# Peptides against a protein of PDB entry 6RGO, part 166

Target 1, 392 residues: chain A of PDB entry 6RGO
Amino acid sequence: MALKLLGFNQDATCFSVISSNKGVTIYNCDPFGKCFELEKSTSNDEELDFLVEMLFSTSLIAVVDKTIGASKRKKLKIVNTKRKATICELTFPHEIMDVIMNRKIICVVLKSDQIFVYDISCMKLLRTIDVRGEKLKSTSKFRNSEAVGDIGVRVSLSTDNNSILCYSSYSKSDKENAPLNDIVVFDALKCIQINVLPAVHQSNIVCIACSPDGMLMATASEKGTIIRVFKTIDTENDEPILVNEFRRGSRPSRISEMKFNHDNTLLACVGESDTIHIFALPVTTTEADANEDDTLQQSSHSLSSSINGLQYISKGLANRFGKIIVSKIPTQSQQRHVAYIKIPENAKYRIGFPKDTTNTIHICGEDGNYLVYSIPRNEVGPCTLVKSNTFD

## One batch from the design tools (peptide; made by RFdiffusion4, then SolubleMPNN)

Design b2_p12_8_s3 (from b2_p12_8, 6 letters changed)
Fold by OpenDDE base, seed 3:
Structure b2_p12_8_s3 (fold): chain B 392 residues (1-392), chain A 12 residues (1-12)
Amino acid sequence: as target 1 above (392 residues)
Amino acid sequence: SAIEEINKLLSE
């Protein structure tokens, strides 16, 4: 059967798929099995297209039927999976492109480059972010909306209650073709912009991941060769906002998904390549636990790759062109993956990190494979397959 | 209500 993957929920306890014959199916990861099925609303042999966002292991899902008609593509249904019932429906002025949620917030991304931020507890609109309106305030020229292909606003939301929203925005360059290469960091609860990261890539950002705690953000461009990791909040210490730069590969390849693990020690990426890459993040020791004097001289040869080469270009020129946050990290300091998984080139995969096992990754493929891998801790190499299941 | 049902599911 033709399967289309929707992805894992926030804690990787479930994943969602579209089956051409059945509609939407949600699988539980452990014990492995079907936990929900949404039947196809139409008898037609039309290619099914849905957005499904699940709230953790709860019976709450957000569903958008994109299969038929411009009207359905503008409707968000909140569904109780146990009851198989729509609880409420929201209608938007434009097609829904993405839906993301946590226990506090639902964000709805429209084809108009608008982000609608809702308090989930009361379904009240907190904010409408108009990414185009921000661009129009900075750039005099209306882009005709029709010619922008597969490049829209990308979003990621922290899975915690801090509800840090990261989204791609248009560069303030007066160029008619300003790329979506800025990032805005937004407190979705307070409705306050926390930070703006200008020109984080040379081309449009196509993938964003926020860490579960909202403290880190990863970005990838259309090239997908470099992944950058940023702090979301400016620390009072003159620490660089750019904390890591990873090389996925030498060849361009689109990254479709990135995820942090639950302790911010790993970043995984998947896309059009035959390889899932897993990168190690430096453990940000919060200074708070440094007071326990436990003198265990474990000679951790910290691979303190001394990033000594950040020549501070003097403060004076930075005022006219917004802070060049991306100091060119020398190509020599680009970290590679610490682990990898080989996948079939023609099968789309999705990734998830389970909460309880920070060195485990869940993956599922359009080939009907659900796979659990162990990530090596102390060596660079392939992940080890721990469990496999199949689904139709 | 719809909101009461949502809040129940948020507590699961």
Scores: peptide ipSAE 0.663, ipTM 0.973, DockQ to the pose 0.909
Fold by OpenDDE base, seed 2:
Structure b2_p12_8_s3 (fold): chain B 392 residues (1-392), chain A 12 residues (1-12)
Amino acid sequence: as target 1 above (392 residues)
Amino acid sequence: SAIEEINKLLSE
């Protein structure tokens, strides 16, 4: 049977899959088993396509039927999984490309490069963000929508109540083919733009991850060779703060998903490669709680890889020389993974970090494997398989 | 209402 992965929920307690024969199935991770099933509405042998966003372990899901020929690609359904009933439906002017949520906000990304931001508690529209709107004053040419299937606005939302929304935006360059290589940081609750990170990559951004607390953001381009981690809100001298630059590999490979763990100590990435990579983030010891006397000499072997060079992405040099001098952290200071998982080359995988175990990762594959791995703490190496289950 | 049901689910 062809399986298509939808992904994990925010706390990795559940994951969603499309089965060609059944429709959408949601699995619980522990205890492992089916918790919800949504039957396909059409008897046709059409390839099923859905968006499903689950709100943590709650009975609230957002569903979009994206199946070809379905008149439903513009409809968001809010479903109660306990009742197996649609609570409400929203209809959009364009096809829905993505849906993300937390306990406060639903964001709906359209094929028009619009982001609709809703207060989930009342389903009120707070903002429509037009990512093209700053440029559309000049070039009315809708890129012929057929070939642009893979290059769209990417979004990530903090899982906390701060509701920090990160999205890709078009660079201000007068070039007709400006890349989606800027990031906007947006307070989704207040509807205020907090920050703009210009030209974070040379090519289009294809993957974004926001940290659970919204303080960090990871970005990857179409090349997928370098991952950059930035502070979202904080700036130094009105310039973006680059916290980390990670090398996934030397060969181009698309990254499909990235996630932070719940304490911002790890970043995982998955995509078209045979390897899930896990990177360590420096623990920012907030100096605050240094007062309590407890002399537990935990030899924090601070792997003080002294990332000496906080390289500022100076705005000023980008304009003058037409080369986006992303001040590359010297290749010597590019950190590699601290851990990895080998996966089948032809199987798409999704990743999730459970809340209760910071050194555990959940993965699921279109091969029908749900796997739990332990991440090594003190050495660079493979993750250890702790638990495995199969699904169909 | 639909909104009352959503708010109930948000409290889960």
Scores: peptide ipSAE 0.666, ipTM 0.973, DockQ to the pose 0.910
Fold by OpenDDE base, seed 1:
Structure b2_p12_8_s3 (fold): chain B 392 residues (1-392), chain A 12 residues (1-12)
Amino acid sequence: as target 1 above (392 residues)
Amino acid sequence: SAIEEINKLLSE
């Protein structure tokens, strides 16, 4: 039976799948089992496609039917899973490409490169962000909408109430085909642009992750070889702060998903490769808890020793075209994974970090496997399988 | 209302 993974919810307590015969199924992780099913509306052997965003462990989901007809692809349904009922519906002028939410905000990304930001508590539109219109203000040339293949605007939202929205934008370029390689950081509640990170990659950004608190963001390009981590809000001398540069691999491979754990100590990535990579982030010691004198001489072989200091993105290479190029961290200072999981080749997987266990990762595959792994703390190596379940 | 139901679910 063909399965398509939709992903985990924000706390990795549930995951969503599309089953060709059943429609959308939501699984609970612990205890493992089906908690919701949305039946297929049509008897046709059409390939099912849906967007489903679940709000944590709540009975609230956002659903878009991508399968049938141009009208349904423009319709967002808010559904109560306990009642199996649509609460409300929103219709958009263009096809919905992505939906992301937290307890305050729902963001809807359209094929038009527009982001609609709603207050979820009243379903009121707060802002329409026109990523193309922002480009057109910088460049007089219309993009032919048809020539932009699978490369659209990417978004990520903090899971906290601060509701920091990170999205990909078009670089300032006189070229008609400027890449989606800028990042905008946006306060979704106040509807204010906080920061702009110019040209964070050489090619289009295809994956973005925001930290749960909205203080960090991770980015990957179409090449998927390098992951960059930035501060979202903080700047130094009006320049973006690059916290980390990670090497996923030497061969190009698309990254489909990245996630931070709940304490911002780990970043995981998954995609077309046979390996989930887990990277360690430097613990930002907030100066506050320096008081507890506990002399535990744990010989923490501090993974900190290889953290070459905060490399400021210096203005150094103003290219002949006035583009700020993010100074590449020297290849020798690029950090590798601290942990990994091997997955079947060509199997699509999704990742989630549970809130209660910072050294545990949940994964699920289109092969019908739900797996729980323990992440090693003191060594670089494979994760240990703790629990496995199967689904259909 | 739809909004009252949403706000109830947001508190779960």
Scores: peptide ipSAE 0.664, ipTM 0.973, DockQ to the pose 0.903
Fold by OpenDDE base, seed 4:
Order: structure tokens, then sequence, then C-alpha cells
Structure b2_p12_8_s3 (fold): chain B 392 residues (1-392), chain A 12 residues (1-12)
């Protein structure tokens, strides 16, 4: 059967799959098994396409049926999985491209480059972000939607209640063909723009990850060779703080997903390559005041890679329009992965970090494999397979 | 209501 992966939930306790014959299936990771099935609404041999966002391990899912016709592609259903019932339905003016949520917020991304931000507790619209409208306040004409291929607005939301939303925006360049290479950091609860990171890549951003706490974000462009990690809120001299620049590879390859682990010590990436890469982040020691003597020897074997350098983003080469481009970290200071997983070529994989085990990664493939790997802490090398299951 | 049901699920 053709499987299509929808991905893990926020804590990697569940993952969602489209099965061509069955519709949507949600699997529980531990104990491994089917926890929910959503049957296909049609008997036709049409290729099934769905968006499914699950709220942690709760019985709340957001579902978009993209299989049939322009009408269903504009409808978001909130479903109770225990009751197998639609609680409510929202209709949008344009096709839904993405849905992301936490315990506070639902964000709905439209093909129109609009982001609708809802308070989940009352399903009230808090904000419509018009990424094109922000561009049009600069002299740039509407790109006709037809010729812009698979590149739309990308979003990531913190899994915590702070609800930090990171999204890709068009650079304010007077070029008609401005890339989606700016990042906006947005407080989704307060509906306030916190930060803008201009020109974080030279090409369109195709992948964004926000840390669970919303303090970090990772970005990748269409090239997928370099991953940049920034602080979301903090700035230095009104300039963005580049925490890390990771090299995934020398060859271009699309990154489809990135995830931080729950303690912000690891960043994983997956995409069209045969390798999941895991990068170590410097532990930001919050200077918690050293006063209370509580001797809990949590043997945090910090990988003692003394990456002391908060590298100042030197004012990069002003492009022909005087805009600051994020300077590249010198190639010698570009970090490689600390761990990796080999995956089958041509199989799409998704990744998730479980909350309780910061050195464990969950992966699932369109090949029908659900795999749990242990991440090495002291050595650069392959991850160790701990558990495997198959699904159909 | 739909909102009461959502809030119940948010507490799970």
Amino acid sequence: as target 1 above (392 residues)
Amino acid sequence: SAIEEINKLLSE
C-alpha cells in the first residue's frame, strides 16, 4: 500500500499515517498500536491527501481532507477521536496548506500566504497574518499563484504555552521575486510581532523548527546544506543572534522536517537524503544562582565541546539594496552532526523527540517502519536501534 | 457545547 506520513505529535507519543485503502490511522508509540482510524469519505481510487494535527496524546485532532475538490481543502475539522465525531468545522477562503497547534493556539496556513491564529479554548480568531499583504506594503506586485511551485509560507510553533510562532516572510526587497527568506517571530497569544530576522538564507526557507520553549529556532533553505539556529526573542545590538550554523551536507538536498529535543540540547533533521542528522546544541547554562546546595548529581554528561563562541553576526555583505544578510559562519567553524541514522533511499521519514528521554529519537517511514533510536552522548557516530515496529 | 468539549479535551 502507498503510505503517506503525516508526522508525530508534539511529544512523539503518537504518529499519523495515510493508508491508501483505510484513510488516516493514528498509531500510539508505546505501547505500539493503532489508537484511531478515520475512514476515507469516498469509494473512489483517488489519491488520499490529508492534513492531521494531533494535540499531544489527547483525543483532539485537527483534520483537513485534501483528497477531493476545492471545497474540502478549505475546511478544518476539529475531531474528538474518542467519540469519532466532528466537534466543529472552520471554512477558509483558500486551500489549507498546513495546520499546527499546541494547548493554546491553532495556526492555519493558507495557500494565499495567510496565517489564521486561533485561541483553541474558544475557537476565536485572534489574528490573520497576511504575509503577502506585508510584502505588498512594499511595491512588489502579486505573484500569480500558478507559477510559484511548492514554496509557501512555512510555520513552526512552540509546544509550550508561550506559543511562540515562527514563520517565513518575504524579504522587503523591491524585487518582484523577493524570496521567502525572512523569519518573523510572533507571540501568538498576545498577537505581537517580537522579532524579525532578515535574509536568514539566500533562497526561500523551506523548513523551520521552533524549540519546545520557543527560545530557539532552526531554519533551512531550498539548498538544505546549512541549518541555522537563532535565538527567537533575544537580540544583540538590535541584530539577530545566530547560535549555531550546522552543515548537513555538501550536496543540495531538501530538508522536510527539523525538531529540537525537549531540553534544547539536540536538533534533528530529515529530508530527501539517506541520513537523519542529529546536531548538538551548546547548553545555554542559565545562570541559576548557585546558592542552593541541592546535591542532585544529575550526571549531565554535557558533550564538552567547548563551543564558547556566540558568533556575532558581523554585518554581512549588504546586498545591492543595503539589506543585512546573515553572515555565514566560516566553514571551519561549521559544526557537523554528532549522530546520524541511515534510512532507506526514497523513503520519506518523519522525526519526533519523546519528552521523557532526551537522548532518544522516534522515527517513522513511508516504508512502514516505526523505529526508536538511542542517540550517543559521548561519541560521534551512528544511533543505536532500540525498538522497531511495523505498520500498514 | 463544542467549546465545552474542546476545553475538556485540552485538559487531557
Scores: peptide ipSAE 0.675, ipTM 0.974, DockQ to the pose 0.907

Design b2_p12_8_s4 (from b2_p12_8, 6 letters changed)
Fold by OpenDDE base, seed 4:
Structure b2_p12_8_s4 (fold): chain B 392 residues (1-392), chain A 12 residues (1-12)
Amino acid sequence: as target 1 above (392 residues)
Amino acid sequence: SAIEELKKLLSE
């Protein structure tokens, strides 16, 4: 049967799949098993397409049926899985491309490059962000670029209550075909723009991850060779802070998903390659005042690769339009993965970090495998398989 | 109400 992965929830306690014969199935990770099924509404042999976003381990899901016709693709259903009932339905002017949520906010991304931000507690619209409208204010000619391509606005939301929204925006270049290579950092609760990171890649951004606390973001372009990690809020001399530049590989490969672990010590990425890469982040020692003597020797053998290299973004090569391009970290200072998982090349995988075990990663594949790996802390190497389950 | 149900689910 063709499986399509929808992904893990925010804490990797559940994952969602589309089964061609059944519809949407949600699996619990531990104990492993089906916790919810949404049956196919139509008897037709049409390819099933859904968006499903689950709110942690709660009975709340957001569902978009994309299978049939332009009408359903514009409808967001909020469903109580325990009652098997729609709580509310929202209709949008354009096709829904993505849905993300936390305990405070739900964001709906449209094919129109609009982001609708709602207070989830009352489904009140807080903001409509028009990413194209921002481009228009900078560039006079609407080409109706039917950009036929898979390139749209990408979003990521912090899983905490601070609700930091990171989204890709069009570079304010006078070029008719400005890439989606800017990042906007947005406080979704206050509805204010916090930061703008200009030209973080040379090509369109295709993947964004926000850290659980919203303090970090990771970005990848269409090339997928370099992952950049930035501070979201903090700036240095009004310039973006590049924390890390990771090399996934030398060959171009699409990154489909990235995630931080819950303590911001690891960043994982997955995509079209045979390898999930896990990168170590420098532990930002918050200077907690050194005063309280409590000798709990928790042996956090963090690999103290003391790369205290706050690499100043040197004023990158001004493009032909005088815009600051994020300077590339020298190739010698580009970090590689600290851990990896080999996966089948022909199977799409999704990743999740469980909250309680910062050195564990959950993965699931369109091959029907749910796998739990332990991440090595003290050495560079393969992850160890701890648990495996199959699903259909 | 739908809002009361939402608030309940958000507290789970």
Scores: peptide ipSAE 0.606, ipTM 0.968, DockQ to the pose 0.902
Fold by OpenDDE base, seed 1:
Structure b2_p12_8_s4 (fold): chain B 392 residues (1-392), chain A 12 residues (1-12)
Amino acid sequence: as target 1 above (392 residues)
Amino acid sequence: SAIEELKKLLSE
């Protein structure tokens, strides 16, 4: 059967798939097995497409039927999986492109480049963000929506209650075809813009990941060769703080998903390449825990030696147009992966980090494989397969 | 109500 992966939930306890014959299936990771099925609403041999976001291990899911010809592409359903019942439904003026949520907020991204922010506890609209309207305030020219293919607004939300929303926005360029290469950091609870990171890539941003705590953000462009990690809230001299610049590869390849682990020590990426890459982040010593003198001389020496060359190039070169350009880390100082997983060529995979095991990664493929890998701690190398299951 | 059910699920 043709499988389509939807992804893991926030804690990687479950993943969702579309089966051509069954509709949406949610699998539990441990013990491995089906925990929910949503039947196909149409008898037609149409290729099924859905958005499904699960709230952690809860019985709450958000569902959008994206199937071609379906009038439901504008309809969000909130479903109780235990009752197999719709709790509420929202209808939007435009097609839903993405849905993200945590325990406080649900965000709905439309094809109109609008983000609708709701209080999930009552489904009250808190804010409509008009990313095009923000562009039009900077550039008087309408972008014809049709000419920009699969390139829309990208979003990521912190999994914590702080609800830090990162989204791609249009650069302030006098050019009609300004790329989606700015990032806005938004407090979704207070409905305030916290930060703007201008021109973080040269081309459109196609992937964003927010850390669980909302303090870090990873970005990748259409080229997918470089991943940049920024602080979300903190600035230095009103300039964005670039924490890391990672090299995924030399060849262009689309990154489909990135995730931080739960302690912000690892960043994983997956996409069209035969390799899942895992990068180590420097431990940001928050100054607060400086008091516990615990002399654990853990031999962190080996991984730290390659990190010492990250001069905080906080100095964005203001270009001749007064735009802060994030200085590129010299190609020699670009960090590579610390670990990797080989996957079949042309197989789409999704990634998840379990909460309780920071050195473990869950992956699932459209090939019907669910795999658990151990990430090496002390060496650069392949991850070790710990568990495997198959699904249909 | 739908809101009471939402609040219950959000506490799971």
Scores: peptide ipSAE 0.598, ipTM 0.967, DockQ to the pose 0.898
Fold by OpenDDE base, seed 2:
Structure b2_p12_8_s4 (fold): chain B 392 residues (1-392), chain A 12 residues (1-12)
Amino acid sequence: as target 1 above (392 residues)
Amino acid sequence: SAIEELKKLLSE
């Protein structure tokens, strides 16, 4: 059977799949098993396509039927899985490309490069962001919708209540074909733009991940060779703070998903390659107030050593046009993965980090495998398989 | 109401 992966929920307690014969199935990770099924609305042998976003382990899902011919590609359904009932339905002017949510906000990305931001508690529209409209009045040549492949606005939302929305925007270049290589950081609750990171890559951004707390953001371009991690809110001399630059590989390969773990110590990436890569982030020691006396000499084995966190102050090389290009960290200072998982080249995988275990990763494949891996702490190497289950 | 049901699910 052809499986399509929809992905994990925010805490990796559940994942969603499309089965060509059954429709949408949601699996619980532990105990492993089916927790919800949404039947096919059409008897036709049409290839099913859905968006399903689950709110953590709650009975709330957002569903879009994207199946060709279904005429529902503009409709968002909010469904109570426990009742198997639609709570509300919203209709949009354009096809829905993506849906992301947390406990406060739901964001709907349209094919028009619009982001609709809603208060999830009442489904009130808070903001419409027009990512094209920030480009001056130059002709809305609809990029011929067929030939403009997978390049659209990308979004990521913090899983916390701060509701930091990161989205890709068009660079302010006078070129007709300006890339989606800027990032906007937006407070989705207050509806305020917090920051703009200009030209974070040379080509279109195809993957974005926000940290759970909204303090970090990872970006990857169409090349998928370099991943950059930035602070979202903090700036240094009004310039974006580059925290890390990771090298996934030397060969171009699309990254489909990135995730931070819940404590911002790890970043995982998956895509068209045979390898899931896991990168270590420097633990920002928050200077917790050193006041309380308790002498527990837990030998902090300072794994301080070889992560020379060269704070490359990105001296923005003001290119001839005054655009701050994030200076590439020298290839010698590009960090590699600390851990990896080998996956079948022909199987799409999705990733999730469970909340309770910072050194565990959940993965699921279109091959019907749900796998739990342990991430090594003290060595660079393969992850260890801890648990496996199969689904159909 | 739909809003009361949403508020309940968001508290789960």
Scores: peptide ipSAE 0.599, ipTM 0.967, DockQ to the pose 0.905
Fold by OpenDDE base, seed 3:
Structure b2_p12_8_s4 (fold): chain B 392 residues (1-392), chain A 12 residues (1-12)
Amino acid sequence: as target 1 above (392 residues)
Amino acid sequence: SAIEELKKLLSE
């Protein structure tokens, strides 16, 4: 059967798939099994297309039927999976491209490059972000909406209650073809813009991940060769906003998904390549634990990757062209993966990090495989398969 | 109500 993967929930306790014969199925990861099915509304042999966002392991899902007609593609249903009942329905002026949520916020991304931010507890609209309207204030020329293919606004939301929203925005360059290569960091609860990261890549951003706590953000462009990790908030310390630059590979390959683990120590990426890459992040020691005097002289060969080579180009030119945050990190400082998983080239995979096991990754494929891998801690190498299940 | 049901599901 043709399977289409929708992905894991926030804690990787469940994943959702589209089966051509059945409609949407949600699987529980442990114990492995079907926990919900949404039947297709039509007997037609039309290719099923859905958005399904699940709120953790709760009975709450957001559903968009994209299969049939422009009207359905504009409807968001909030569904109780346990009752198989629609709680509420929202209709949007444009096609829904993405839906993300946490315990506080739902964000709905439209084909119009608008982001609708809702309080999930009452479905009250808190903010409409118009990414095009921000561009039009900076650039005189209307881009005709029709000609921009598979490149739209990308979003990621922190899974915590801080509800940090990261989204791609258009560069302020007067070029008719301004790329979606800026990132905006937004407090979705307060409805305040926290930060703007200009020109984080040379081409459009196609993938964004926010850390669970909203403190970090990862970005990848259409090239998918470099992943950049940024702090979302400027710390008072003159620390660089760019924390890491990872090399996925030398060949261009689209990254479809990135995720942080729950303690911000790992970043995984998946896409069109035969390899899931896992990168190690530096542990930001919060200053709090520095007081225990334990004299254990363990020679931490700190991989002090001496990022010494950031010559601060002097303060004077930074005022006119927004802070060039992406100083040319020397190609020598690009970190590689610490772990990897080989996957079939022709199967799309999705990734999830379980909450309780920071060194475990869940993956599922359109090949009908659900796989649990252990991530090596002390060595660079392949992940070890711990558990496998099949689904259809 | 729909809001009461939402609040219940958010507490799961």
Scores: peptide ipSAE 0.594, ipTM 0.966, DockQ to the pose 0.910

